# Peptides against a protein of PDB entry 7UQJ: the designs that were tried, part 137

Target 1, 160 residues: chain A of PDB entry 7UQJ
Amino acid sequence: PELYQNFNITPPRGVLFHGPPGTGKTLMARALAASCSSDERKITFFMRKGADILSKWVGEAERQLRLLFEEAKKHQPSIIFFDEIDGLAPVRSSKQEQIHASIVSTLLALMDGMDNRGQVIVIGATNRPDAVDPALRRPGRFDREFYFPLPDVKARFKIL

## One batch from the design tools (peptide; made by RFdiffusion4, then SolubleMPNN)

Design b2_p16_8_s3 (from b2_p16_8, 11 letters changed)
Fold by OpenDDE base, seed 4:
Structure b2_p16_8_s3 (fold): chain B 160 residues (1-160), chain C 160 residues (1-160), chain D 160 residues (1-160), chain A 16 residues (1-16)
Amino acid sequence: as target 1 above (160 residues)
Amino acid sequence: as target 1 above (160 residues)
Amino acid sequence: as target 1 above (160 residues)
Amino acid sequence: ERIPLVRGEKTELPPE
């Protein structure tokens, strides 16, 4: 409850940040985590990249996802940030290896298995929302989406 | 000697940056590395995440740590930055896999094996200093700690 | 063509960002990606670390590089950013494992195989340009280099 | 010295 109050959002299980690269998705996820943590209530921030999860061994990627969600639950309130989530869960194609389908299926199951009472927010960042498996963008998963437009060149230069 | 002079700190083998997520721990570690490197003396910066090391195979994580420390020593003066070090070295519990205990033990041994004359600084960043194995927070390891408070909302927005 | 027009640079196959750690190389690569993407033309940003590629299995690191370049081509216009590229492609020595030489050789071949008409830019970041295999710094590879000086202490403090 | 690469079955990026 309180983690979601700090976000001023109805408790999504997942939020998708999408937009061009360098629009601050990763920074915003961190800043949100920072803004929602206080001295009294430290939020634990977990960061993973989609491609880093895919680069695990057969069956290990699924285990790493399970462990991540368990660790996030153990250390709640927490944010799990998946950077480049389209690398983890691309649109399912007939050419997808069964292993990759298993990772996506595990992530789906983990997001579905999160009790709405858990103070764990999942943020996915992508440059390509349409490259994310539509199953992840369903209600109870990444069911909130935030578009990150290109900041003005001046705003980009202020980040530099 | 000189790397430690550039830090204006008594030579710790390790420094723990702790505080809420997005408080700039990773940025500070990078900025410190930048501040301590010059045209005459380039510091080599190695960045690893705790969870990325844990996601290696049995015996490989320990090997990767050894190689990291060897590479850092070879390229001294150097900084090894462990982001999310609580992911690598959580507090030892009876439920910890023997594999995870081995990784922590390897990191302990590597930090203990660093000659105080070596120009290698180890920085660990965590959102949860209490989730880091106390053995890592002992003298000769991460024996200096810096708290990163929440930046003002205005300061966070300037990073955004 | 257009991706290179957006960079205002003659189409390099690769750009090497070098300088002390925390001088904003990674940030600049992201900001360049952001600056070159628009609502009409979203650039896909791929980020890898040299050490993360080296932590792959024998033959798998080469495969991951191939897949990365294929994915970047599929999602063009794209930027492939290799952070800590000196971790991936250190200077060849007689003590180098044949496996690591194979990774470097694969990266060389992939960069050489990029058609100059492809809207894929490769950015390598290093703190140690001299630790990068000179074969990567040849024309048609990382043939443009940008030095990132230490920002003034005031500029560093504005990033912190 | 180079960081040795280890062999094993990794989860692959989905094929194109």
Scores: peptide ipSAE 0.000, ipTM 0.155, DockQ to the pose 0.129; fails the geometry check
Fold by OpenDDE base, seed 2:
Structure b2_p16_8_s3 (fold): chain B 160 residues (1-160), chain C 160 residues (1-160), chain D 160 residues (1-160), chain A 16 residues (1-16)
Amino acid sequence: as target 1 above (160 residues)
Amino acid sequence: as target 1 above (160 residues)
Amino acid sequence: as target 1 above (160 residues)
Amino acid sequence: ERIPLVRGEKTELPPE
């Protein structure tokens, strides 16, 4: 509850950050963790890349996801950030052997198994929201979406 | 010697940059290379990601590390930057077949084989310093650590 | 024509952004897309990483490149950005089985098949321009190069 | 077919 109030959002199980690379999705996820952290209440930040989870043996990827969610639950309040989540959960094609169907199914089950009263937020970042399995974008999963526009070119010239 | 004076650090064999992603570890490593480079003395900057080294065949990863260190030695003064070094050198678990134990052992041997009088600096970047094999964090290896805090949320709103 | 005028560059088929990681190559490519976009004329931005294209089976990587170029052509004006293009098109070594020679050849053919009157720009980003196959750096391909220097260390301290 | 990163087949990295 309090964690979600600090985000100024109703408690979603998941938030999808989408937009162009270099628009600060990862940076925002961390800034949100920091803004919700006090000296008395540190938010634990977990990060994984989609492709890095897939590079593990079949069954090991699912195990690593389960372990990640249990660690996040143990260290509440916490944020699980998936960078490049479209790498982890590509759109289910009707024609291709769903090599990652088990991983996607595991992620779905883990998100469905989260109590909405928990202090775990899942943030998925992608450059291609339409490449994310629509099953993950349903209510009770990544049901909130935030678009990250390109920063003004002028703002970038101040950073160079 | 001079390279390390330009870093305003005593000559470590290795420096661990740790902190949250997007805190600018990679960019600091490069800024250090540039700040130590003059028109008369260019510092050669080598970069590898931990996971990219691991995805090579067993024995090829070790060979690539050896070649990298020899190239860095040949092109002194030089910096070897390992991004996501926790991907290359995970903590030695007692229970898992240490698939990467040979790569870690090779990296240890390469760092131990460096003369401290050389003009090669090794920078490892990680988001999880506790996920780096403690053997790499010993004196004469990554024996210096720099924490990269999150930038102020207000500073980020100026960049967006 | 107009797209290239907005870039203040003569219409190259390809532009190579090279320089240290974290120097804003990806960021600049996107800034260029935004600066050329109006309310009336949105530029479609496509992004792929070199290694992500290579991780597909032989023949599928080439198919994905072809599909990418056709999508970019369909959604003109458009930018195709290849991040880490040295991962996609490494220098042709005389000694190693050119596992990626077919992918490089496909990319060459796709760039050669582009009409210079088209409103598709290809931007390749690399940290190592000398690791990019010289055949891609020829006139009519990546024939324009932009170096991304390290930002001033002082500019970074303002962002932290 | 995608290189089954998941099947423990070593992904051939692009030759440096």
Scores: peptide ipSAE 0.000, ipTM 0.196, DockQ to the pose 0.159; fails the geometry check
Fold by OpenDDE base, seed 1:
Structure b2_p16_8_s3 (fold): chain B 160 residues (1-160), chain C 160 residues (1-160), chain D 160 residues (1-160), chain A 16 residues (1-16)
Amino acid sequence: as target 1 above (160 residues)
Amino acid sequence: as target 1 above (160 residues)
Amino acid sequence: as target 1 above (160 residues)
Amino acid sequence: ERIPLVRGEKTELPPE
C-alpha cells in the first residue's frame, strides 16, 4: 500500500497471477503479503480457492464472497488471494451458465465496489488466464497480469 | 533414480507433500523433476489434479489413472504429481462412498502394482493430509510424507 | 552424493543459490535435502542463517561453524544450508573487516577441508551474490551457482 | 538449528 502511495501509483484493485501450475503464484502472493507487512503494519492475508467457493458453498457462494470482501475491508490493509480463480469464474460455458454467471457477477460487483482508497488488494491465481471470464480481466478488476514462467528447468539442472 | 539404485535404496513409490496452501508443494515437485533431469536423463513430469480427474472424467477416472501410470512407465524415469490428491481420494465420508472408493481402490492398486525397480515416483500434494484416505498413506504407497511449512514470514521480511 | 559419483562428477563442496527474495531458494534447499533422503538413507539437513551466526555467537561464530561442520560430517550424508550467506560472509566492507574476515577465513578453511569423498553438501542462499566474498565463490567452495529467477519480475513490479 | 529431516517435515524431492 505505502509503496503505491509513495510512487503515486493507484494500487491495482486486482492482479492476475497466471502461468503453469507450480510456478509459485501462491507462494509469491504469500511472499508479497509477508513482505508488505512490517512490525508496524501487518497485512491480513485471506486465501480462498475458486473451486472451494463453488463446491463448499453451493447456493451461498455469493454470500461467502461478500463476507470475504467485508472481512478483508475490516482487516485492511489486506490481500485477498483467490487460488485457482478459473474455478470460481470460468469462462461461460453454455452448460453451467447461471450459477457461474451469478458468482462472476458478484465478484465483478465486489471488485468494482472496492474504493480505490481501500487497502485491499485482490490477487487471482490461475494456470489458464483464458479460462477466466474476460470481464474479470478488465480495468478496475484484474487489470494487471503477471506471468509466472516455469522456473527454467535448465537452471535447476545445474543444481544437481 | 540412479541415486536410489546406487545406494541400494528402493525408491519410495509415493511421496506425500503436505502443508498449508501456497507453500510451494507443486513448485517443489516441479523443481525436483527439473533437478533430477539432466541433459542425458530427462525425467518426464506428469501432473494431474485430483479434482480434475474426478470432474472431467466422471466414470472414466479409473481408466485415466491406468493410462497415466502406463504413460509414466513408458516415459520412465518419470514423476507423477497429483496436485490436490485429497480431491482424488478423499477420506471416505459416508455420503459419496462408491465413486471415491473405486478411484481410491484403483490408485491403491496402481501404486501397489508399481515395480520397485521402476523409475516412476508418485508425488501427492495436499493441504489436508488427514483428508487423504489412510490406505494411501501406508508403506508401499505414499509412505513418505513431507511437510511444507509456511515459509517463515519473518524470513521473508528480511529478504525484501 | 551418489548422483555425483555415478556421473563421475566430483560433488560440489558448495552450491550458491542466488536470486531475488522469495524465489524459493530455502524451499529448494529443503526439497533437495528431502529428495536425497530415503527410508534407508536419511540426509540430515542443517540450516543456519548467516546473520544468526554473527548475531547470536559474537566471538564464537568460528567455533559454531566448526561444530556445525563436525556435526554434519558425523551425520553424513548431510546438507548444510546457509540461508542469507551474505550475512555470514559479506564482501569486505572496510568498517567490519576483522570479525567478518575471520569468519570468512574459517568458512573457507572448512570448505577446503571437506573431503571430496564426504557426503556433506553446503548450500548457501543469498539475494546478493555480489555481496558474498568472491573467495567463497571459487572452485572447491561455492563453485556452482544457481540463479533463482523471480517468477517473472515484470509480474512483481506491477504488484509492488 | 539442526533440522532433522524427520518423516513428515521433509520436502522430499522425488528421486531421479
Scores: peptide ipSAE 0.006, ipTM 0.339, DockQ to the pose 0.067; fails the geometry check

Design b2_p16_8_s3 (from b2_p16_8, 11 letters changed)
Fold by OpenDDE base, seed 5:
Structure b2_p16_8_s3 (fold): chain B 160 residues (1-160), chain C 160 residues (1-160), chain D 160 residues (1-160), chain A 16 residues (1-16)
Amino acid sequence: as target 1 above (160 residues)
Amino acid sequence: as target 1 above (160 residues)
Amino acid sequence: as target 1 above (160 residues)
Amino acid sequence: ERIPLVRGEKTELPPE
């Protein structure tokens, strides 16, 4: 948000952080939220997990998403970080698929409903970009994707 | 670099990540490098350790620093990550102090010599921000400092 | 593992990293795996997510856990990192509770079955330590817990 | 995921 405000650039609505687990996606999202907060402007960082979104009562997940986006908008500049956004992918049961579809539809609508003038960035993190609903990866949603490689076997060994 | 290019912001020349060991400084630097890499633009991540810079032959350390900055400039957008940049701090001997002073002077000159149009970010990580030469912490160098707190003291003691 | 081998200390069988999401739990687990790897001894790092364990077919999750522990033992010294170990907590349905109970029971048995002479450390990470089955938190299992606080708002601002 | 932690060379030489 602030990065984009400071640049007068329309913030991307959504950024997908993808890469193997423990590549620091969540840490990066926090660091970005951090790095975007100047002494002059504080970014509000909101975090949810994909699985925690699904673990709510039917209809409560959608309500909580709406409230999250409202709070993020109220406290803009804001980052909404969805950790494990692929965890919105259903566990394969027809009832879970329906619940997932409703939640994803709500998230899509909330992302689409972000006026580009809003200083809310949505960051999704996943280990499985291909498990993220393609609808989330469309322009105006998670339209920027950041690969978090395993720091190459060499680089993993150098984080050592 | 890319973050800053994409935003038309002059990248900070240097960012100091400081905080207790194992707070994720190195990972954050890698994650920043990764997050700045889009499918369209790859950030080249260079890593050195402060102690490894000192472990070179006299004059070879300075040469290796120059080569590092040249390579980073050649492969821009780039991140140069100096892990344990406080490890440029001398081991207490007059000869080591002179070697350190030369290496630090070279690093200062290289950071100062980065044209602000260059898409090279230097990230220094340290556990001892106060052991980092104050000259490195001046404007146009490591002029942004990021504290990586220990996850609560209890967490550190049990990871051991 | 190596830390404990180098110190002739019996490694804790299990360590629970808990704290708010993106506090670097996964990062720390990787960094520990990393820091424990010397040139002489390489630690093998295994990672699973709690939700990914549950997403397997009934009985396949338990089999995959057994195989994971066998592989970890075969490649010792090893770290098994369970990210979001609270994701073994069921989504509320009687059928899911039974599936969860079986998986948790299998994990408990595998942790208990680790001969203390085995150089396998299990690290569980959670945002919700209270959502982790108390049986997992008993001696000989995840008997060490590490709190990863949010870097205090000020410290988050310093990671800025 | 199995992640071999093999100490890689200290210098990430830029990929040639």
Scores: peptide ipSAE 0.000, ipTM 0.219, DockQ to the pose 0.086; fails the geometry check

Design b2_p16_8_s4 (from b2_p16_8, 9 letters changed)
Fold by OpenDDE base, seed 3:
Structure b2_p16_8_s4 (fold): chain B 160 residues (1-160), chain C 160 residues (1-160), chain D 160 residues (1-160), chain A 16 residues (1-16)
Amino acid sequence: as target 1 above (160 residues)
Amino acid sequence: as target 1 above (160 residues)
Amino acid sequence: as target 1 above (160 residues)
Amino acid sequence: ERIPLIRGAETELPAE
C-alpha cells in the first residue's frame, strides 16, 4: 500500500508493456501479478494472446473479451494480460479493417466500462506499440506505457 | 492508490532476488522499476553490479555506495538494483574479509539509515543467496526474498 | 558446431520451451542467442510467432516457413525461435485440421531436413506443450523440452 | 552508470 500510496498512482486501467521481443514483458506481467498478490489477497492473472483471440475465436472474439473482463471482475483483484496486443488490436489502417475494428471497439468499450474502483488491471504487451490502435493508448485505457529495453547485450551476458 | 492500498504492502527496504543465473532477476528489477513508474511519477532506476563496485572502485566502494544511496534519495521514488549482490556483500567468512566487511557494514548502515517513509527500494539479485552476508537478510534490510527458479535445471543443462 | 562441439552436445534440432506464460521462455531464447553469440561468432536470431504465421500468411505459411529455414541456414549459426508454437502446430485433432495439418507437415519436413551439421537451432515456446502436435515432440524435432516454472508464487509475493 | 531505463522510451502517447 504505502509504496503505491506514496506514488499516488491511480491504478491504471491499462498498462502497455512495449519493447523488443523477449525483454520479459510477459514475465513482468506475471511477476506483477504475483507481486501484487499477498497471502491474504491473491491476484487472479488472466492471460490471453491477441492473435489467439483473433484466430481461435473468429466471430466470438468480442464475446470472449467480454467474458474475460467479466471473469476478471468476478475474481478481483485481477490482472488481464494481453500478450501481443498489437495482434488483437492492430491499427485500424491495417487491411483487415472490419474484424479488427469491432474487436478494438469492444476492447475500448470494456476498458472504458471498467469502474475506476475495480481491482482489474489490464496489461497489454507488444513488440510494436505503434501497431496498437492509438485509441487504446488514450487516457483511461492503456494510458501508461513501459518500455522494456533489450538488456544491453553486455548486460545480458553478465546475467548468464 | 486503491489497488495498492488494498494490498497493505509495507514497501520493503530491501528485496533479495535469488535464483540461478539467467532467470530474469535483473530483467524483473528493471521491469518493476518501469512498472512502478507512472507518467506523473517516474521511478529512477539505479543499477550497480556488486563485483563492479568492488573491482572498479577499490577503496572507494563505500563512498560509491553512499553516493548511490544519496542519489537514490534525491531522485525518489527510486530503485537501487544491485546485480550480483553476493559479489558486493559476500559472507564475512570469505577470505577477502576486511574489504568486504567494511562494504557490507556500509551497506547495512545505508539500508538501516533509510527512512521508512523514503521511496527508495533496494533490490539485490544473486545467484547465491547463501553467499550474501546474513546480516543483509535481516528485517529492515533484504527482508523479502524471491526465488527465480531455473527453468528446470535438467532442461537448462540440455540447451547449453 | 563449435559451441556445441565444445559442449559435446549434439545440437538439438529442436528445443521446446514450455511453461506458464511469462516465465521467460522468449527471454531465455534471446538470452541463449545472445549468450551463444561471441564477438567472433554472432548467432542470428529469427523470431516468429506461431499464430502470426497462420494469420498473416494464410496460404503462404508453408512458403514462409521454408524461407525462414533457408534464411536461418544462410545466416548460420542461427536460432529460429517460434513463440507460441502451439499456435503454429496445434494438435491435429484441433477443429481447424486441414490448414494446420499442412503447416505441421511442412514444419516436420523442415526439421527433419535440417542437416545434423547445420548450426540452426529451432526453439519452440509454448504455454501448452500438450497442444503441440506430438509429431513435433519426437526425436530429431523438438526432442528436448524445458519447463519454465512460474517463479514460485510465494517468491513473487515477497517482492511487492 | 545510470542506465537510462525509463526516461527515454516513454513513447509519447500520440497527442490527441
Scores: peptide ipSAE 0.000, ipTM 0.212, DockQ to the pose 0.062; fails the geometry check
Fold by OpenDDE base, seed 4:
Structure b2_p16_8_s4 (fold): chain B 160 residues (1-160), chain C 160 residues (1-160), chain D 160 residues (1-160), chain A 16 residues (1-16)
Amino acid sequence: as target 1 above (160 residues)
Amino acid sequence: as target 1 above (160 residues)
Amino acid sequence: as target 1 above (160 residues)
Amino acid sequence: ERIPLIRGAETELPAE
């Protein structure tokens, strides 16, 4: 939030962390939340899992997303972390596609409805960036993407 | 540095990352350094290991610490990361205790001597917060502590 | 283990995670252990530190390594994580060199003695891949290396 | 879940 304002950077509404499993995406999201926190300004971290949004909240997922964004706004500065946001992608079943389309549409609307000056950052983590709806990857949504490489064999060697 | 200034937050002189081994403390410190960097504002990241300060720099440790803090100040905004800061704890030998006490005293003085408006953050990582000298954990030094829990088996599972 | 079997990849007997301190090697190893775990198949994670093998287990290090590999085999699928495996490198004293040579020789033999069909993965993390005995980096041992880059200052910047 | 990153992981600073 303010980090971006002070750098004259419009805070991304969303940041997509993508890369192979175990590349530290979730840890990084938590680290970012911790780093942006101070004694005077605690960042509230919210976490959801894409697959859980589909499976556990069937019929309530849209409402739960709205509540999540409202809570994040109330407790700003805030980070909403969606782990496995590719798990919001439909499994190719007509019923899951329709449910997913509604949930994704709701998430799009919630991200679009964030005040550009708001102190809410959305972080999505995925192992499959190509399985993330391109609409989520547009400007004003997950408009920044960070690749967590498999530390290439070459890159690992250099750092020691 | 500026992150905290711009939030009207006095930057902690030091942040203690503690938690079991492999909870990502070092990764987090690097991620924090990364996150606070911009194209316009590169954060310089300095790293030292507590045990190396004692073992490799015997008789020069105090000077090397001073040089490190001077370099960090010259290259501000900067992060100094002390990995295994509990390794600055004395091995229970009288000679190592005395050397350790001098090194810790030097580190205390360097942290106390940081301009509160300075753009230098010190991060200490430890697996043993109780093995860190309480004097380092006082206000104006490592006055913020962040626990890195073992990613619960569930959080661990999700990262792979 | 099964991760590699299912990809028709012979599981590396060992994976070397190398990279600068704080690039998340230890976290990645833990994350890999977690990701390879399922509700149906819990992976047992064993962790040792290279320096601890030399310092705490003086005269028993070889036996402790054998016990570790036996326990890992009993509790397969398993990950053995050696943090700071470069800490198995001798400090330049003749006595430490000889002790180290014996410990490294034991580790080599244990890695060579792993059944290629075994569900035990060894992960070594180091900040100094060049300080790791080349014999450990041969096929059938740490035959895969993964670089953990410093998130380039640019990648760092983008995440904030 | 609301995961207070800092509160849950913030160890109480030792009292002055």
Scores: peptide ipSAE 0.000, ipTM 0.256, DockQ to the pose 0.075; fails the geometry check
Fold by OpenDDE base, seed 2:
Structure b2_p16_8_s4 (fold): chain B 160 residues (1-160), chain C 160 residues (1-160), chain D 160 residues (1-160), chain A 16 residues (1-16)
Amino acid sequence: as target 1 above (160 residues)
Amino acid sequence: as target 1 above (160 residues)
Amino acid sequence: as target 1 above (160 residues)
Amino acid sequence: ERIPLIRGAETELPAE
């Protein structure tokens, strides 16, 4: 409950951060974790890159996802951040179906298996929201989306 | 000698930068290289991601590490920066032992084989210091650790 | 025509951004896209990492490159940004020749097949310009290069 | 025989 109140959002299971790279999606996810943490309540922040999960042996990727969700549940309140989630769950193309279908299905099942009363937020970041499997963008999964616009030239000159 | 004096640190073989992603670990490693460089003395900066080294064929990862250390030694003074070093040298889990044991052993041997009088600094960056093999965190290896705290909300608003 | 005028550069087919990681190459490419966009004219920004293209099935990498260039052409004016392009088109070493030769050849053909009057800019970013195949750095390809210096310590303190 | 370290590395292009 409280974690979602701190986000000023009705509890999604997942939030999709999308927008161009370098727009601060990861930084925002971190800042959200920090802003939801107090001295009394530390938010546990888990991060994985989509491609890094795929870089496992066949069947190990699914196990790694299960373990990640178990750890996140154990360390509630928690945030799971998937960077480059389009690497983990690309749109089903006919040639990729067999390799990614099991991983996508596992992630879908894990998202669906989360109790909405749980204090686990899942954030997926992508530069290509349309390359994410639409099944992940359905209600009860990544059902909220936030667009990260390009930084203005002034923001650039503050970073450079 | 001089490279370590410019760092204001007693010569470690390795320094572990740890902390949340987006806290500027890579940026710090770069800034250190720049601050140690003069018109008369350019520091050579080598960077590798841990996962990128693992994404090679068995036995090629070890060869790539050896070549990297040889190049760094040839181009002294130098910095070797491993980004996401927990991807390269994860904690020995029973299932990963055979795949990673040789790479970890190679990196350990390379760290141990460096003469402390050499002008090669090794920086490992990780978001999960506890996921790095403890053997790498021993004296004479990554025996110094620097925590990178989360940027405050003000720092976030300067970047965004 | 107009896109290149907004860049204050004579129309290259490609621009190579090189320099240390974390120097804002990607951020610059983004800022350029934004600065060239008006209310009347939105620049489409495509991004790919070199390694992500290689992580495809044999022969799929070439197809993905072709599709990327077709999409960029369809959505003119556009920018194609390759991050870590040295991962996509490394210097031909004797051992890597057979695996990368087709991808490099495909990218070369795509760069050469672009009409210079088209409103597609290709930006390649690398930390190792000397690791990029020299064939990509020839006139009509990545024939302009911009060095991104290390941020000074002051720039670091603005990001942290 | 080259043993792949990554998923699908037998049929995928090795990351450089």
Scores: peptide ipSAE 0.000, ipTM 0.192, DockQ to the pose 0.157; fails the geometry check

Design b2_p16_8_s4 (from b2_p16_8, 9 letters changed)
Fold by OpenDDE base, seed 5:
Structure b2_p16_8_s4 (fold): chain B 160 residues (1-160), chain C 160 residues (1-160), chain D 160 residues (1-160), chain A 16 residues (1-16)
Amino acid sequence: as target 1 above (160 residues)
Amino acid sequence: as target 1 above (160 residues)
Amino acid sequence: as target 1 above (160 residues)
Amino acid sequence: ERIPLIRGAETELPAE
């Protein structure tokens, strides 16, 4: 929030952190939340997993997403971190596809419904950015993507 | 692997990394793989997600686990990292419970079938250690548990 | 310790982990401690923050550092992790500069006083390696530096 | 004062 405000940059509604697993995407999201939090202005950090959202009953997952966005708005400035947002991608079974499609549609609507003035940033993390629905990766949603490379293994070998 | 071999300690077959999300469990596992790799002895790092294992068809998930352990044995010394191993825990639907129970049973058998001389370490990461099947947390399986605390948020606030 | 002993490498007295906040420096230090710990040889992991060391009364901070190094030596093999070691750097006030200089001087003396045979590794973590006193970054102290890159800085800069 | 060893909480496996 503040970093973006200082540059007169409209904070992205959504930021996609992508890269190999264990590159610290989730750690970074927490770090960003902590770094943007001051003693006076604590950023509320919400965390959900894609798979955990899907583990809810049909319709309840959508309701939980709505509640999450409402709570994030209520506690702004806030970060919603969706870990493994690719877990919201339809697995190739027709019944699961419908369930996943409904949840993705709800997430799209929630991201579109975020007023540009809201101090709510959505961070999605994935190991498979190509498994994220392209509709989520459009402007006004996860419109910024950040690659998390493997920490240079050679750099670590110089530790040894 | 090598650290344990030098002490004549049977390397734990399995290590459970647990702690709040974004505490860097996955990053740690990669870090360990990289740190234990030398120029001459690269530890092969295998990574799977609990949810991705379940996303396979019944029986195919079990086959994929078997192949993973065979490949890990073939490429020893190796680390198998199961991210979100709690994703293998039965979700409370009877049909999913059967599927999850079958996969967990296969994983148990594979961990039990690891020859004590194998340079294969299995790391499970979870945000919910209590959601991991207690059978996986027994001696000879994930018999070591490491808690990843939240990085002290107050600690980070004083950096800024 | 042991990784270095096996290679006949004198374990570095000090390792500086540096890089942007949330790159997993503290996490890595904990990982290294955990990875180097066996059932028979637990590496004792000590953690301190630069700012927390300074938050002690003048002279008490120095005493606490001495006690920390003594305890680390007593519980060897051990790792002393100084998170935010740049927090020991003088902030531009003359009075604080004297206090910080005294603490840094004590830390220098303690690092110099570590017998090369001691299985005590000191890890300093900082987001600002240039804020770390150059005297700490000399051979026999924090003589190894490890950069924790931001996952794709270009990606982060495109967030900004 | 025992410097609290921030024990990396080895969750001790419950002893069988």
Scores: peptide ipSAE 0.000, ipTM 0.350, DockQ to the pose 0.065; fails the geometry check

